# Ledger of designs, part 56: peptides against a protein of PDB entry 6O8C

Target 1, 262 residues: chain A of PDB entry 6O8C
Amino acid sequence: VGLRYEKISLPKIHPRYDLDGDASMAKAVTGVVCYACRTASTLLLYQELMRKGVRWLVELVKDDYNETVHKKTEVVITLDFCIRNIEKTVKVYEKLMKVNLEAAELGEISDIHTKLLRLSSSQGTIESSLQDISSRLSPGGLLADTWAHQEGTHPRDRNVEKLQVLLNCITEIYYQFKKDKAERRLAYNEEQIHKFDKQKLYYHATKAMSHFSEECVRKYEAFKDKSEEWMRKMLHLRKQLLSLTNQCFDIEEEVSKYQDYT

## One batch from the design tools (peptide; aimed at target 1 Q199 Y202)

Design b2_p25_3_s3 (made by RFdiffusion4, then SolubleMPNN; from b2_p25_3, 9 letters changed)
Fold by OpenDDE base, seed 3:
Structure b2_p25_3_s3 (fold): chain B 262 residues (1-262), chain A 25 residues (1-25)
Amino acid sequence: as target 1 above (262 residues)
Amino acid sequence: SSAEEELEKLEEELKKMEEELKKLL
C-alpha cells in the first residue's frame, strides 16, 4: 500500500564555464525539479484521498457499533423477560411442592433458570467490550482520527506552489543558457552574468530538493506509517464488533429454546 | 574598474535573491 516513487538526485554541477555543458546541466536540473513537483503533487493527492477514506471508515465503524449496541439491547430485554417468566413459574411449582404434589418438572425449570442466569452474566462481558470499543473510538481515544489532520502534508502548506516557483526560476535560467549556447561566445559581462545565473540555478535546485525531501517526502512517509497502523487497528476493531454481534445472536438463539416455558 | 563594480552589483543581486528564497521556503 502506498505510492512508489523514484529516488531523485541533482546532477553534479561543474564549476567550469562551458556553454554547452551548462545548458545540458540546466536541462537535467529542470527535469529533476519538475519530477519533484509532480511527485509532491501526487503525494499530496494520496494523502487527501486517504483522509477522506479515514473519515468514511470512522463513520462506517460507528454505524456498526451502534447496530451492535442495538442488537445487544434487544437481547437483554428478551432475556430479562424470559428470566422473569421462568422465575414466576418456579414460584408456582414451589408452592405445589409444598402441597405434596410431584415436582419432577420443577427440576427442569430450575435448570433452565440457571442456564438463563448464566446467559445474563455473559451480557455483562459484552457490555464491557462495547464500552471499551466506544472509548477507543471516542475523541482522544486510541482510534481517533486526529492524526490524519496533523500528520503529512496539506494543501494549505503550499508545498507544490513553492516548488513550482523554484522550478520557474530554474526554467528561466535554463532557457537563457540555451540562448547563450546558441551565441557560441559571450561578451565579458554576459559571461559573468551566466556564471552568476549558474550559481542561482544551483541555489534554487538545492532549495527545491531540500524542501521536497524534508517537507514533502518525510511528512508523507510519516503519514503513511500512521495510516497503515491505524487501518490495521480499525479492521481489527470491526472484527471484534462482528464477534460481539455473533455472540448476541447465539444468546438469542439459546433463549428461543426456552420460550415454551415462559 | 567599471568591470569590478559590475561584478560587485551582480554579487549583491545574488545575495538578495537568496534572502528572498529563504522567505519563500
Scores: peptide ipSAE 0.025, ipTM 0.471, DockQ to the pose 0.048
OpenDDE base, seeds 1, 2, 4, 5: peptide ipSAE 0.019, 0.018, 0.020, 0.018; ipTM 0.452, 0.448, 0.459, 0.446; seeds 1, 4 fail the geometry check

Design b2_p25_3_s4 (made by RFdiffusion4, then SolubleMPNN; from b2_p25_3, 10 letters changed)
Fold by OpenDDE base, seed 5:
Structure b2_p25_3_s4 (fold): chain B 262 residues (1-262), chain A 25 residues (1-25)
Amino acid sequence: as target 1 above (262 residues)
Amino acid sequence: SAAEEELKKMEEELKKMEKELEELL
């Protein structure tokens, strides 16, 4: 879920010289660009918070992975020990069977051995899955967090500061237009300055809106989309790790049933 | 005319300002 913002657009700038209209227009432009500045700041803050969240989640999942690997290793050791003990027992019973003794017990032990070997085979699948997860979490992997540092807007871009500079220029012109309006009529030279300032206002406003749209909003949307996709994949991976952990516990439980025969 | 020269000067100032803003952004 990303921040909702309203699409902003500049009011129509009428080319006609009108002191009342120009003051009203300048006020509206100031409001729009002010909103852009605040929105850009909010979008930046959101992204910075998300980057912190991403880093936190990566570390959490790495810890989960390490715990799963540790559990898997423990189970492998236990299983291998159990298999070796059963194999020794099988050899003893095979010798006894040659003397026509205890054939029924040999059958049961042999079945246990077969089951343990099947469990051991399943460890290969778990190992392969863990290797896949490791590769995905590794630097340059499919779930690497490098995108979080590359995508979106960053404090170093100084987008808010740049927009604020443009807003200041616009605001100055707006205040001048308020004064011009109060004069009701300007001399020819003052009228020409007013017209020129109106062009400056348009330029600053257009630059502000272009910068806001292209360097703030667009990049934010790209970051948001990537973050949502990445988050979904990470949550799925975490579920996979949990599944693998549970499989290890299931194997351990099954092996524990056969420890009485070793 | 003096008015045309003043307009031309204003246009040059606008272009200068545009360049300065482009460098800032």
Scores: peptide ipSAE 0.022, ipTM 0.511, DockQ to the pose 0.082
OpenDDE base, seeds 1, 2, 3, 4: peptide ipSAE 0.022, 0.022, 0.022, 0.022; ipTM 0.513, 0.501, 0.504, 0.512

Design b2_p25_4 (made by RFdiffusion4)
Pose (drawn by RFdiffusion4):
Structure b2_p25_4 (pose): chain A 256 residues (1-92, 99-262), chain P 25 residues (1-25)
Amino acid sequence: VGLRYEKISLPKIHPRYDLDGDASMAKAVTGVVCYACRTASTLLLYQELMRKGVRWLVELVKDDYNETVHKKTEVVITLDFCIRNIEKTVKVVNLEAAELGEISDIHTKLLRLSSSQGTIESSLQDISSRLSPGGLLADTWAHQEGTHPRDRNVEKLQVLLNCITEIYYQFKKDKAERRLAYNEEQIHKFDKQKLYYHATKAMSHFSEECVRKYEAFKDKSEEWMRKMLHLRKQLLSLTNQCFDIEEEVSKYQDYT
Amino acid sequence: AAEEELEEVEEELEEAEEELEEALE
């Protein structure tokens, strides 16, 4: 979804010299830049938080991986150990009552369990190579896409907002005077141009730098999330597959 | 488009500065 904010544009700046109009205009412009500036700050937060989260979530899946491999090895030293019981040089030269019967069916399941465990390790390694630092789930898009604190985009907007704010404040004073001396009228007319210049620069900067990069980051995250949930579903299927093996071995562990 | 508008606004700002200097003189 991303941040739901309203897109607010600069008002039309009429060219006449009008002390009342210019004051009202400057106030409206300052407001729009504040909204743009404040919104630009939140976009940065959502990115910075998203990066802190993706980094953390990746490490958590690594814990879910390590937890699973810790049981896969924990169970193999039971399969290989309980196979050493019913399938060693102890169990099974002509013979008719030497145990080749209904227990041989369990030895068959245990052979298929030990072998099926083989491809578990093959798939388990494949997800480790995606969770690895260089793998195809590395959060490399996270440090490339979008804006950063080092970009200083908010403070850049803030510098322009200060120019615009100082002018508005002066335009209030001018409106209060109802009439401007000669030189002051001219300076006011120049500041009106400066105000418009600063504002359109701040607005276009907000558009082409903050929002454009933010949306690029937003789409990269949605694409990375699909990969993530796809891997988590697979790792989970491997975890359940182990508990299954533990369950089907903990039955045959108790014999007579 | 935004760059063209900024250039136009900058030209207008230069012209307004020249007019301001002339007026101060």

Design b2_p25_4_s1 (made by RFdiffusion4, then SolubleMPNN; from b2_p25_4, 8 letters changed)
Fold by OpenDDE base, seed 3:
Structure b2_p25_4_s1 (fold): chain B 262 residues (1-262), chain A 25 residues (1-25)
Amino acid sequence: as target 1 above (262 residues)
Amino acid sequence: MSEEELKKLEEELEKAEEELKKALE
């Protein structure tokens, strides 16, 4: 998962004054830096889309959590109701036994009561698990999405714009070098200007590539790695929620077997 | 504007290029 981009390199820089060679070199440099600009823009877009996706997924999981909590609560209420009814029945049969009336059903009802109490105890485990999930999703929790705002590149960084400025400078020099090439020979002063511009070109190119590498690519990779890790954890959490939901349904089904006694 | 200065710039550019290659791996 992630964007694939091609490795790019700057052409070799020759210190020798050559109008034809310098024009060709400048063209190549312009192309490379242009690619860097486009790539930086694409990487930024990817991250912005991922941030939207992260926010969406967080809300989805929160909804799932709330639904699970609701289901758990419903089951607890039902279970408690059944327990209370069984306890009343047990008391009645105990009174009958006390007055020497045989009640063979007392043993069965008592067993049901014991089973229901066991089910009730399991609800505590479910509650604890839900609380753990809640803590993980809470602000500052292990699954908080704060990293999405901190990691990577952002529009406010103006990386693409900064690269574009450098590209503009490079492009201007390239166009001048095309003109110089067309002249075939330059006067002394123009030749010196050409040489200075060549140095400027290399300076801008180096700065652009450094910025691209350090501020765009590196930060993107960090964001990508963090997002993948976070996504795996979120998917696992969703599976846990599903498991808890199923446990609630299982308890509900088991309780339904004893409805005739409640 | 000397050849020496241009050589230094070339070296810096080569270093930057290598760093970029590493970052793209």
Scores: peptide ipSAE 0.024, ipTM 0.472, DockQ to the pose 0.035
OpenDDE base, seeds 1, 2, 4, 5: peptide ipSAE 0.020, 0.018, 0.021, 0.017; ipTM 0.514, 0.484, 0.481, 0.479

Design b2_p25_4_s2 (made by RFdiffusion4, then SolubleMPNN; from b2_p25_4, 10 letters changed)
Fold by OpenDDE base, seed 2:
Structure b2_p25_4_s2 (fold): chain B 262 residues (1-262), chain A 25 residues (1-25)
Amino acid sequence: as target 1 above (262 residues)
Amino acid sequence: SMEKELEELEKKLEEAKKKLEEALK
């Protein structure tokens, strides 16, 4: 899960003035920071994609929840109807018993009534479970998706743009160092400029790598970890909903066995 | 490359969405 990227580091920068070495070093630095820019962009896109996926999954699970609630309600109505009908039948048979008529069927009907009442009591547990799930999915609940908006990097952070600015500065210095190398020897003033540019290169490169590591990679990893944890919890919740749905079907099936008596 | 991995992830996510939507119908 997640994107794979190579750990990058800056090449060693030697303080010694060397036109060939400095050009080569600058080229390498440019390559590393360029890779950082591309990687940061890719990591950002991944996170944005995941945020869309998270929102989609939340909607899906909410739909599953609503369907489960609907099924539960249907079963409750059916069960209550059956209970009421059986109770009416019991009353009729009790009256008949007083007149010494059909006693054998009363016991069976009473047993059915007891079983139906037991099934009805189980509905309370299902309801409580659904309420718990609802609370977890609600805003501010344990499975709220607010983390997806808070964690990680966002386009508004402009991390890629910041890195690109640094890359542009580095690239400019690299091109100058390439020209300097071609000259083989620089005048004193040009040599001093070269040395200052080398310091600037180091500064920009260090800033780029620090920003990449701390603001891009670290935050991405945190987002990834949060997303994985949240996803596992959501999948588990979905399984719970399925279980509750199946329990409703089981109750409905059991009630159907007694419909002939209602 | 990371770009290729991203494309693969996008494809997988889209396929998963379609499968789930079809299963709900």
Scores: peptide ipSAE 0.016, ipTM 0.450, DockQ to the pose 0.009
OpenDDE base, seeds 1, 3, 4, 5: peptide ipSAE 0.015, 0.016, 0.000, 0.016; ipTM 0.464, 0.448, 0.230, 0.459; seeds 1, 4, 5 fail the geometry check

Design b2_p25_4_s3 (made by RFdiffusion4, then SolubleMPNN; from b2_p25_4, 10 letters changed)
Fold by OpenDDE base, seed 4:
Structure b2_p25_4_s3 (fold): chain B 262 residues (1-262), chain A 25 residues (1-25)
Amino acid sequence: as target 1 above (262 residues)
Amino acid sequence: SSEEELEKLEKELEEKKKELEKALK
């Protein structure tokens, strides 16, 4: 899960003045920083897509929750109706028993009544579970998606743009070094400029790599870790909802067996 | 000296490279 990085290798940097070597080094540095820019962009895009996915998943789970609540309500209504009907039947049989009718039928109906009441009691547990889930999904709950807006890198950070600026500076120096190489020999003043530019190139490269590692990669990894954790929790919650739904169906099925007595 | 600064920058760059490589693992 996540984007895989290719190993970025910086060229060997030699402090010695060498027009050919410096041009080659500058080219390699340009390539590395270019890769960093592209990677940073990709990481940012991934995070933005994940944020959209997170929002989508939250809505999906909320829909699942609402469906489960609806099903639970339906079961409660059905169960209550059955209980009321059985209670009426019990009362009728109790009156008949006063007239010396067989007690066996009353016993059976009474047992059904007891079973239905037990099923009704289980609804309380389901309700409590649903309330817990609701609280977790609510703003400020344990499954809030606020982390997705806080963690990682964001377009507003302008990390890619910052890296691009550094890349532009490096690229400019590279092109100059390419020209210097073509000259084969530089005058003293031009040589000094070349040396200074080499220092600038190293500075920009170091800054770029530092920024990439600390502000892009590290934050991305943190985002990734949090997203994975959150996702696991959400999946678990969905399983809980499914379990509750199944419990409702089981109750409905059980109640249906007694409908002939109502 | 400018040469010493360059050497320092080179070392820093190498260190950052190592850090980056570690971050990529």
Scores: peptide ipSAE 0.019, ipTM 0.518, DockQ to the pose 0.034
OpenDDE base, seeds 1, 2, 3, 5: peptide ipSAE 0.010, 0.015, 0.020, 0.009; ipTM 0.459, 0.430, 0.509, 0.398; seeds 1, 3 fail the geometry check

Design b2_p25_4_s4 (made by RFdiffusion4, then SolubleMPNN; from b2_p25_4, 9 letters changed)
Fold by OpenDDE base, seed 4:
Structure b2_p25_4_s4 (fold): chain B 262 residues (1-262), chain A 25 residues (1-25)
Amino acid sequence: as target 1 above (262 residues)
Amino acid sequence: SSEEELKKLEEELKEKEEELKKALE
């Protein structure tokens, strides 16, 4: 789950003045920081897509919830109707018993009534479960998606742009070092500039890698971890909803068996 | 902000570079 990226590190920067070595080093640094930029961009994109997915999933689960509630309501209405009809029948039979009719039929109807009442009692549990789910999905609930907006990296952080600026600086120095290499030997003044630029390159590179690690990778990983946890909880909730739906269907089926008596 | 800090650092580096160039002239 999530994007895989390679761990990158800066090459060793030798303090020794070496035009060939410095050019090679600069090239390598450019490559590393370039990779960091691209990776940061990809990580950001992934997070943005995941945020969209999170919102979508929330809506989906809410729809599932509403459907379950609807089904539950339907079953309650049906069950209540059946109970009322059976109760009327019981009353009729009780009156008939006073006229010496067989008690066996009354017993059967009474048993059905008892069964229906038991089924009705189970609706309370379903209702309680639905209320719990509703509370979890509600704003401020345990399954709120506020974390998705807070955790991770965001476009407003401008991390990719910041890295790109550093990359541009590094790349410029790299191109200069290529030129310096081509000269084979630099005058004293140019040599000093080269040395200074090498220090700048190191600084920019270090800054880039630090920023990448601390502001991009770390935050991404935190986002990923939270997203995985949240996703597991959401999936579990969906299973709960499905279970409740199935319970409603089971009750409905059971009630249908007694419709001939109503 | 991080951006401001980066900008500041870039400006400082640029200034140092210019100083170095002047000193080498």
Scores: peptide ipSAE 0.019, ipTM 0.515, DockQ to the pose 0.313
OpenDDE base, seeds 1, 2, 3, 5: peptide ipSAE 0.016, 0.018, 0.019, 0.010; ipTM 0.482, 0.458, 0.502, 0.427; seed 2 fails the geometry check

Design b2_p25_5 (made by RFdiffusion4)
Pose (drawn by RFdiffusion4):
Structure b2_p25_5 (pose): chain A 256 residues (1-92, 99-262), chain P 25 residues (1-25)
Amino acid sequence: VGLRYEKISLPKIHPRYDLDGDASMAKAVTGVVCYACRTASTLLLYQELMRKGVRWLVELVKDDYNETVHKKTEVVITLDFCIRNIEKTVKVVNLEAAELGEISDIHTKLLRLSSSQGTIESSLQDISSRLSPGGLLADTWAHQEGTHPRDRNVEKLQVLLNCITEIYYQFKKDKAERRLAYNEEQIHKFDKQKLYYHATKAMSHFSEECVRKYEAFKDKSEEWMRKMLHLRKQLLSLTNQCFDIEEEVSKYQDYT
Amino acid sequence: EEEEEKEEIEEFLEEEEVHFEKPEL
């Protein structure tokens, strides 16, 4: 979804010299830039937070991986150990009652369990190579896409907002005077141009740098999330597959 | 510096087709 904010544009700046109109215009412009500036700050927060989260979520999946491998090895030393009971040089030269019967069916399941465990390790390694630092789930898009604190985009907007704010405040004073001396009128007319210049620069900067890069980060994250949930579903299927093996071995562990 | 700033703002307003009243600075 991303941040739901309203897109607010600069009002039309009428060219006449009008102290009342210019004051009301400057106030409206300052307001739009504040909204743009404040919104630009939250976009940066959502990114910075998203990076902190993706980083952390990746490490958590690594814990879910390590937890699973810790039980896969924990169970193998039971399969290979209980196979050493019913399938060693102890269990099974002509013989008819030497145990080749209904227990041989369990030895068969345990052979298929030890072998099926083989491809578990093959798939388990494949997800480790995606969770690895260089793998195809590495959060490299996270440091490339979108804006950063080092970009100083908010304080760049803030510098322009200050120019615009100082002019508005002066335009209030001018409106109060109802008439401007000669030189002051001319300076006021120039500041009106400066105000428009600063505002359009701040607005276009907000559009082409903050929002454009933010949306690019937003789409990269949606794509990375699909990959993440896809891997998490696979790792989970490997975890359940182990508990199954633990369950089907904990039955045959108790013999007579 | 002030002359250069003024020339820059005039060039910007011409590009934007904005016809504000020109100041007699």

Design b2_p25_5_s1 (made by RFdiffusion4, then SolubleMPNN; from b2_p25_5, 12 letters changed)
Fold by OpenDDE base, seed 3:
Structure b2_p25_5_s1 (fold): chain B 262 residues (1-262), chain A 25 residues (1-25)
Amino acid sequence: as target 1 above (262 residues)
Amino acid sequence: SFEEEYKEIQEFLKKENIDFEEPKL
């Protein structure tokens, strides 16, 4: 399902010098950017956990594949052995038929031979399916996990740290504005500093929100969508492997019925 | 520098069409 987060926006900023309004605005901006920092951190953590899950699932499916291949190989060996024995028996009965022995027994054995050959043909289909699965799981295949290393946000991007730096600047200005409000009136030079700090605050806040939206949220959503699609495909592939395994068991069971004739 | 920071912020504000009261330091 993924993480849910609230849509955030910067408060409206009034252009006029107002110590009370500016302090309130700065408080609100600090809150919004603080939420962005925490959200970015949470989104990053989620993606890192999902990457671990992806790697785990790949290994699990590879194990399932290897088990299926092993079972298929066993069945092929058993089936080939049974076919060879039936073919020898057919040759013996063909020789005996020349000496007026019952044609009915030869017919039954020939029918078994035909059934075994059909089962052998189905093994070719299983082999082709396994090859397809192998190709999809291989490096560069359609189900390769390379996307998990490319998509989304990564710790190396330092997005949380970048946002935190901006938050620190904003917070510092907020605390100054709180002090300025307490003074009720500023000297001319202090007023000019306050006006410039307000511009800085807006600059840092806008930069933080843009970075959050473009480098954190957007990339996270892309990662999430891609991961969900990939996981569905992987789960489907596991079901295919299970189906192939069951087909091998069914063939093995059928062959076992004919082993008495070999 | 302060002058560079001031200029960068003023250019940004102009781009965003924000008309804050101009600091006169």
Scores: peptide ipSAE 0.484, ipTM 0.944, DockQ to the pose 0.954
OpenDDE base, seeds 1, 2, 4, 5: peptide ipSAE 0.483, 0.482, 0.483, 0.483; ipTM 0.944, 0.944, 0.944, 0.944

Design b2_p25_5_s2 (made by RFdiffusion4, then SolubleMPNN; from b2_p25_5, 11 letters changed)
Fold by OpenDDE base, seed 1:
Structure b2_p25_5_s2 (fold): chain B 262 residues (1-262), chain A 25 residues (1-25)
Amino acid sequence: as target 1 above (262 residues)
Amino acid sequence: SMEKEYKEIKEFLKKENVDFEEPEL
């Protein structure tokens, strides 16, 4: 998910003094830089919204994690209780077996005990997986959201404001060139000013475009790419948590079948 | 100053290899 914007470029600037051409060029430049300002603002807004979304998702996933941990803990308690009860039963039947009684029943209970121990082992695997997830979500982990603060553009960069200043300069020259065009012919001094203003226009326009491309667009694209990658990883993580939760439920269900023997 | 701006622009134009008709200032 990302904002689409049109690639913009400055119009060709002719080196020769031409009042009509220069006015037209200046108009086009003004339009391009104006678009850059608006685009920069939009890109900034998008990133700020995405940062909010990232923070929200982090908290959501942390909640999912805590819920999974809670469920795991519940299952561990239940399982441990069941194991202890079965172990007591096994001991009783072992004593009875020494008296040549109830050998078949002991076999059944022993099998249940073995199954419960296997389930207990699987809980260890779940715990390890949860620890891995926790490490990934922790500060400095692979899924840390530090990139959201480092990548992209920020309001503090004042990119829009910087572009706006340049746009103002360009616009001023454009209006002057519009006047110059209306005069059809300039006096010598005004012609020299026009020539210099054209150079200023080019200077400001180039600076604006460079700033837009390097400080706005490039950084935005980097932010976008990182956000997409991070988002995919976070969604996958949520799926993993769900899987672990389901495993806990499966274990709980299986344990419930043996509670009748305890 | 106008002189400073002129110098900066001139240096920029030179760097960009863009030829404009030079104002006779």
Scores: peptide ipSAE 0.452, ipTM 0.939, DockQ to the pose 0.939
OpenDDE base, seeds 2, 3, 4, 5: peptide ipSAE 0.449, 0.448, 0.451, 0.451; ipTM 0.939, 0.939, 0.939, 0.939

Design b2_p25_5_s3 (made by RFdiffusion4, then SolubleMPNN; from b2_p25_5, 10 letters changed)
Fold by OpenDDE base, seed 5:
Structure b2_p25_5_s3 (fold): chain B 262 residues (1-262), chain A 25 residues (1-25)
Amino acid sequence: as target 1 above (262 residues)
Amino acid sequence: SLKKEIEEIEKFLKEENVDFEKPKL
């Protein structure tokens, strides 16, 4: 399950000069942008961990595939050997039948031959399924992990660092507004500076929230959605591989019953 | 480091009684 974060919004900034209101507003803005910065960091970390997990899972599934292919190959060799031996036996018994010897045994051997041929046909279906899986896992296939490198946010984007710079500017203004509030009344020049800093605060806050929304949250959501879809498909593929492996074991077990005739 | 700067800001905000919740996984 992906990270849960709260949708954050900036408090309303009143344009009127008010030392108490401006300090309270600046405090709230600082809190919101601080949360955005920490959230962006957490979202980035999650994505980086998921990318590692994706790479690990790809290698695991490739190993599972190779094991399944190996098992299938083993079963095919064994089955083909059994079929060839049964075919030789059938030919011997057919010759004996011409001399009215061992007629009852020929029927049983012929039935075994028919069963083995059916099992051989099933191997063709398994091969086709393995080829499909291989194509999906191959570079450019439907289960390629290229999306994990393209989607989402990356450390190289420096989104957290950019937000931190804006947060530092906002925090500095908040600290000044706290001092201004303590003075209760500012001289004309200090009042003009306060008004100017309030505009800067608004600018930095708006820039931070836009950057957070567009460059962090949106990209994270796209990564999350793609990750969930891909993970579901990979888990399904692993189940398919397991099913194919089990089919190979079932065939091997069935062939083993006839080894006494081969 | 950026981590240290964040921690310092978090400490400051805590001292100022600014409540912020950590993203929950």
Scores: peptide ipSAE 0.019, ipTM 0.496, DockQ to the pose 0.025
OpenDDE base, seeds 1, 2, 3, 4: peptide ipSAE 0.031, 0.014, 0.028, 0.006; ipTM 0.380, 0.405, 0.372, 0.295; seeds 1, 3 fail the geometry check

Design b2_p25_5_s4 (made by RFdiffusion4, then SolubleMPNN; from b2_p25_5, 12 letters changed)
Fold by OpenDDE base, seed 1:
Structure b2_p25_5_s4 (fold): chain B 262 residues (1-262), chain A 25 residues (1-25)
Amino acid sequence: as target 1 above (262 residues)
Amino acid sequence: SFKKEYEEIKEFLKKEKVDFEEPKL
């Protein structure tokens, strides 16, 4: 679940010199850019928290994988032991059968042997599936977390600080425009300064909005989308691991039924 | 410099096609 933010836009700037309008516009611009700064900070924080969560989830899934591999290995050892014992028993009964004894028991044991060999073959499929999962979790695999370091915004980008600098410039002009409004009429030179400051305000505001949109919002959205996709894939992989674990338990249970015949 | 800033802003405004009342400095 990503952070929701409101879409912001700059107010309409009237080209004409108007002390009241310019002060009101400057106030609105200051508010918008201030919101952009706060939003950029929040979006950055969210991404940093998500990166921590991603790393945590990777380790959790690796632990799940290792547990599944361990269980698989245990079952393989047990199954192989059971097969070896049944094979020894089969050989004994085959020798007895040559002497016209106990043909019915040999048939039953041979059927058990066939079932155990089938279980052994299924264990090979589990191994292949675990290898696939391992490859996907490996560095450079399809579920690598490298995207979390590449995508989005980072503290090193100093986007919040850059926006804050622009906000400071805008705020300074806004306070000047408040003073200018209070004077009701400016001298010719002060009027020219006001007109130029209005241009500066627009310049800084546009730069702030572009930076916010392109360097903060867009990159955040890209990070969010990749995060959601990756998270879904990781959760699916955990389900696959659980399925493989359950298959190992099923094999172990079947093997246990035949241990009484060894 | 003030002159450099003025020219930068002027070029920007021209690109954005925003028609502000020009300060007569």
Scores: peptide ipSAE 0.455, ipTM 0.942, DockQ to the pose 0.951
OpenDDE base, seeds 2, 3, 4, 5: peptide ipSAE 0.452, 0.454, 0.453, 0.453; ipTM 0.941, 0.942, 0.941, 0.941

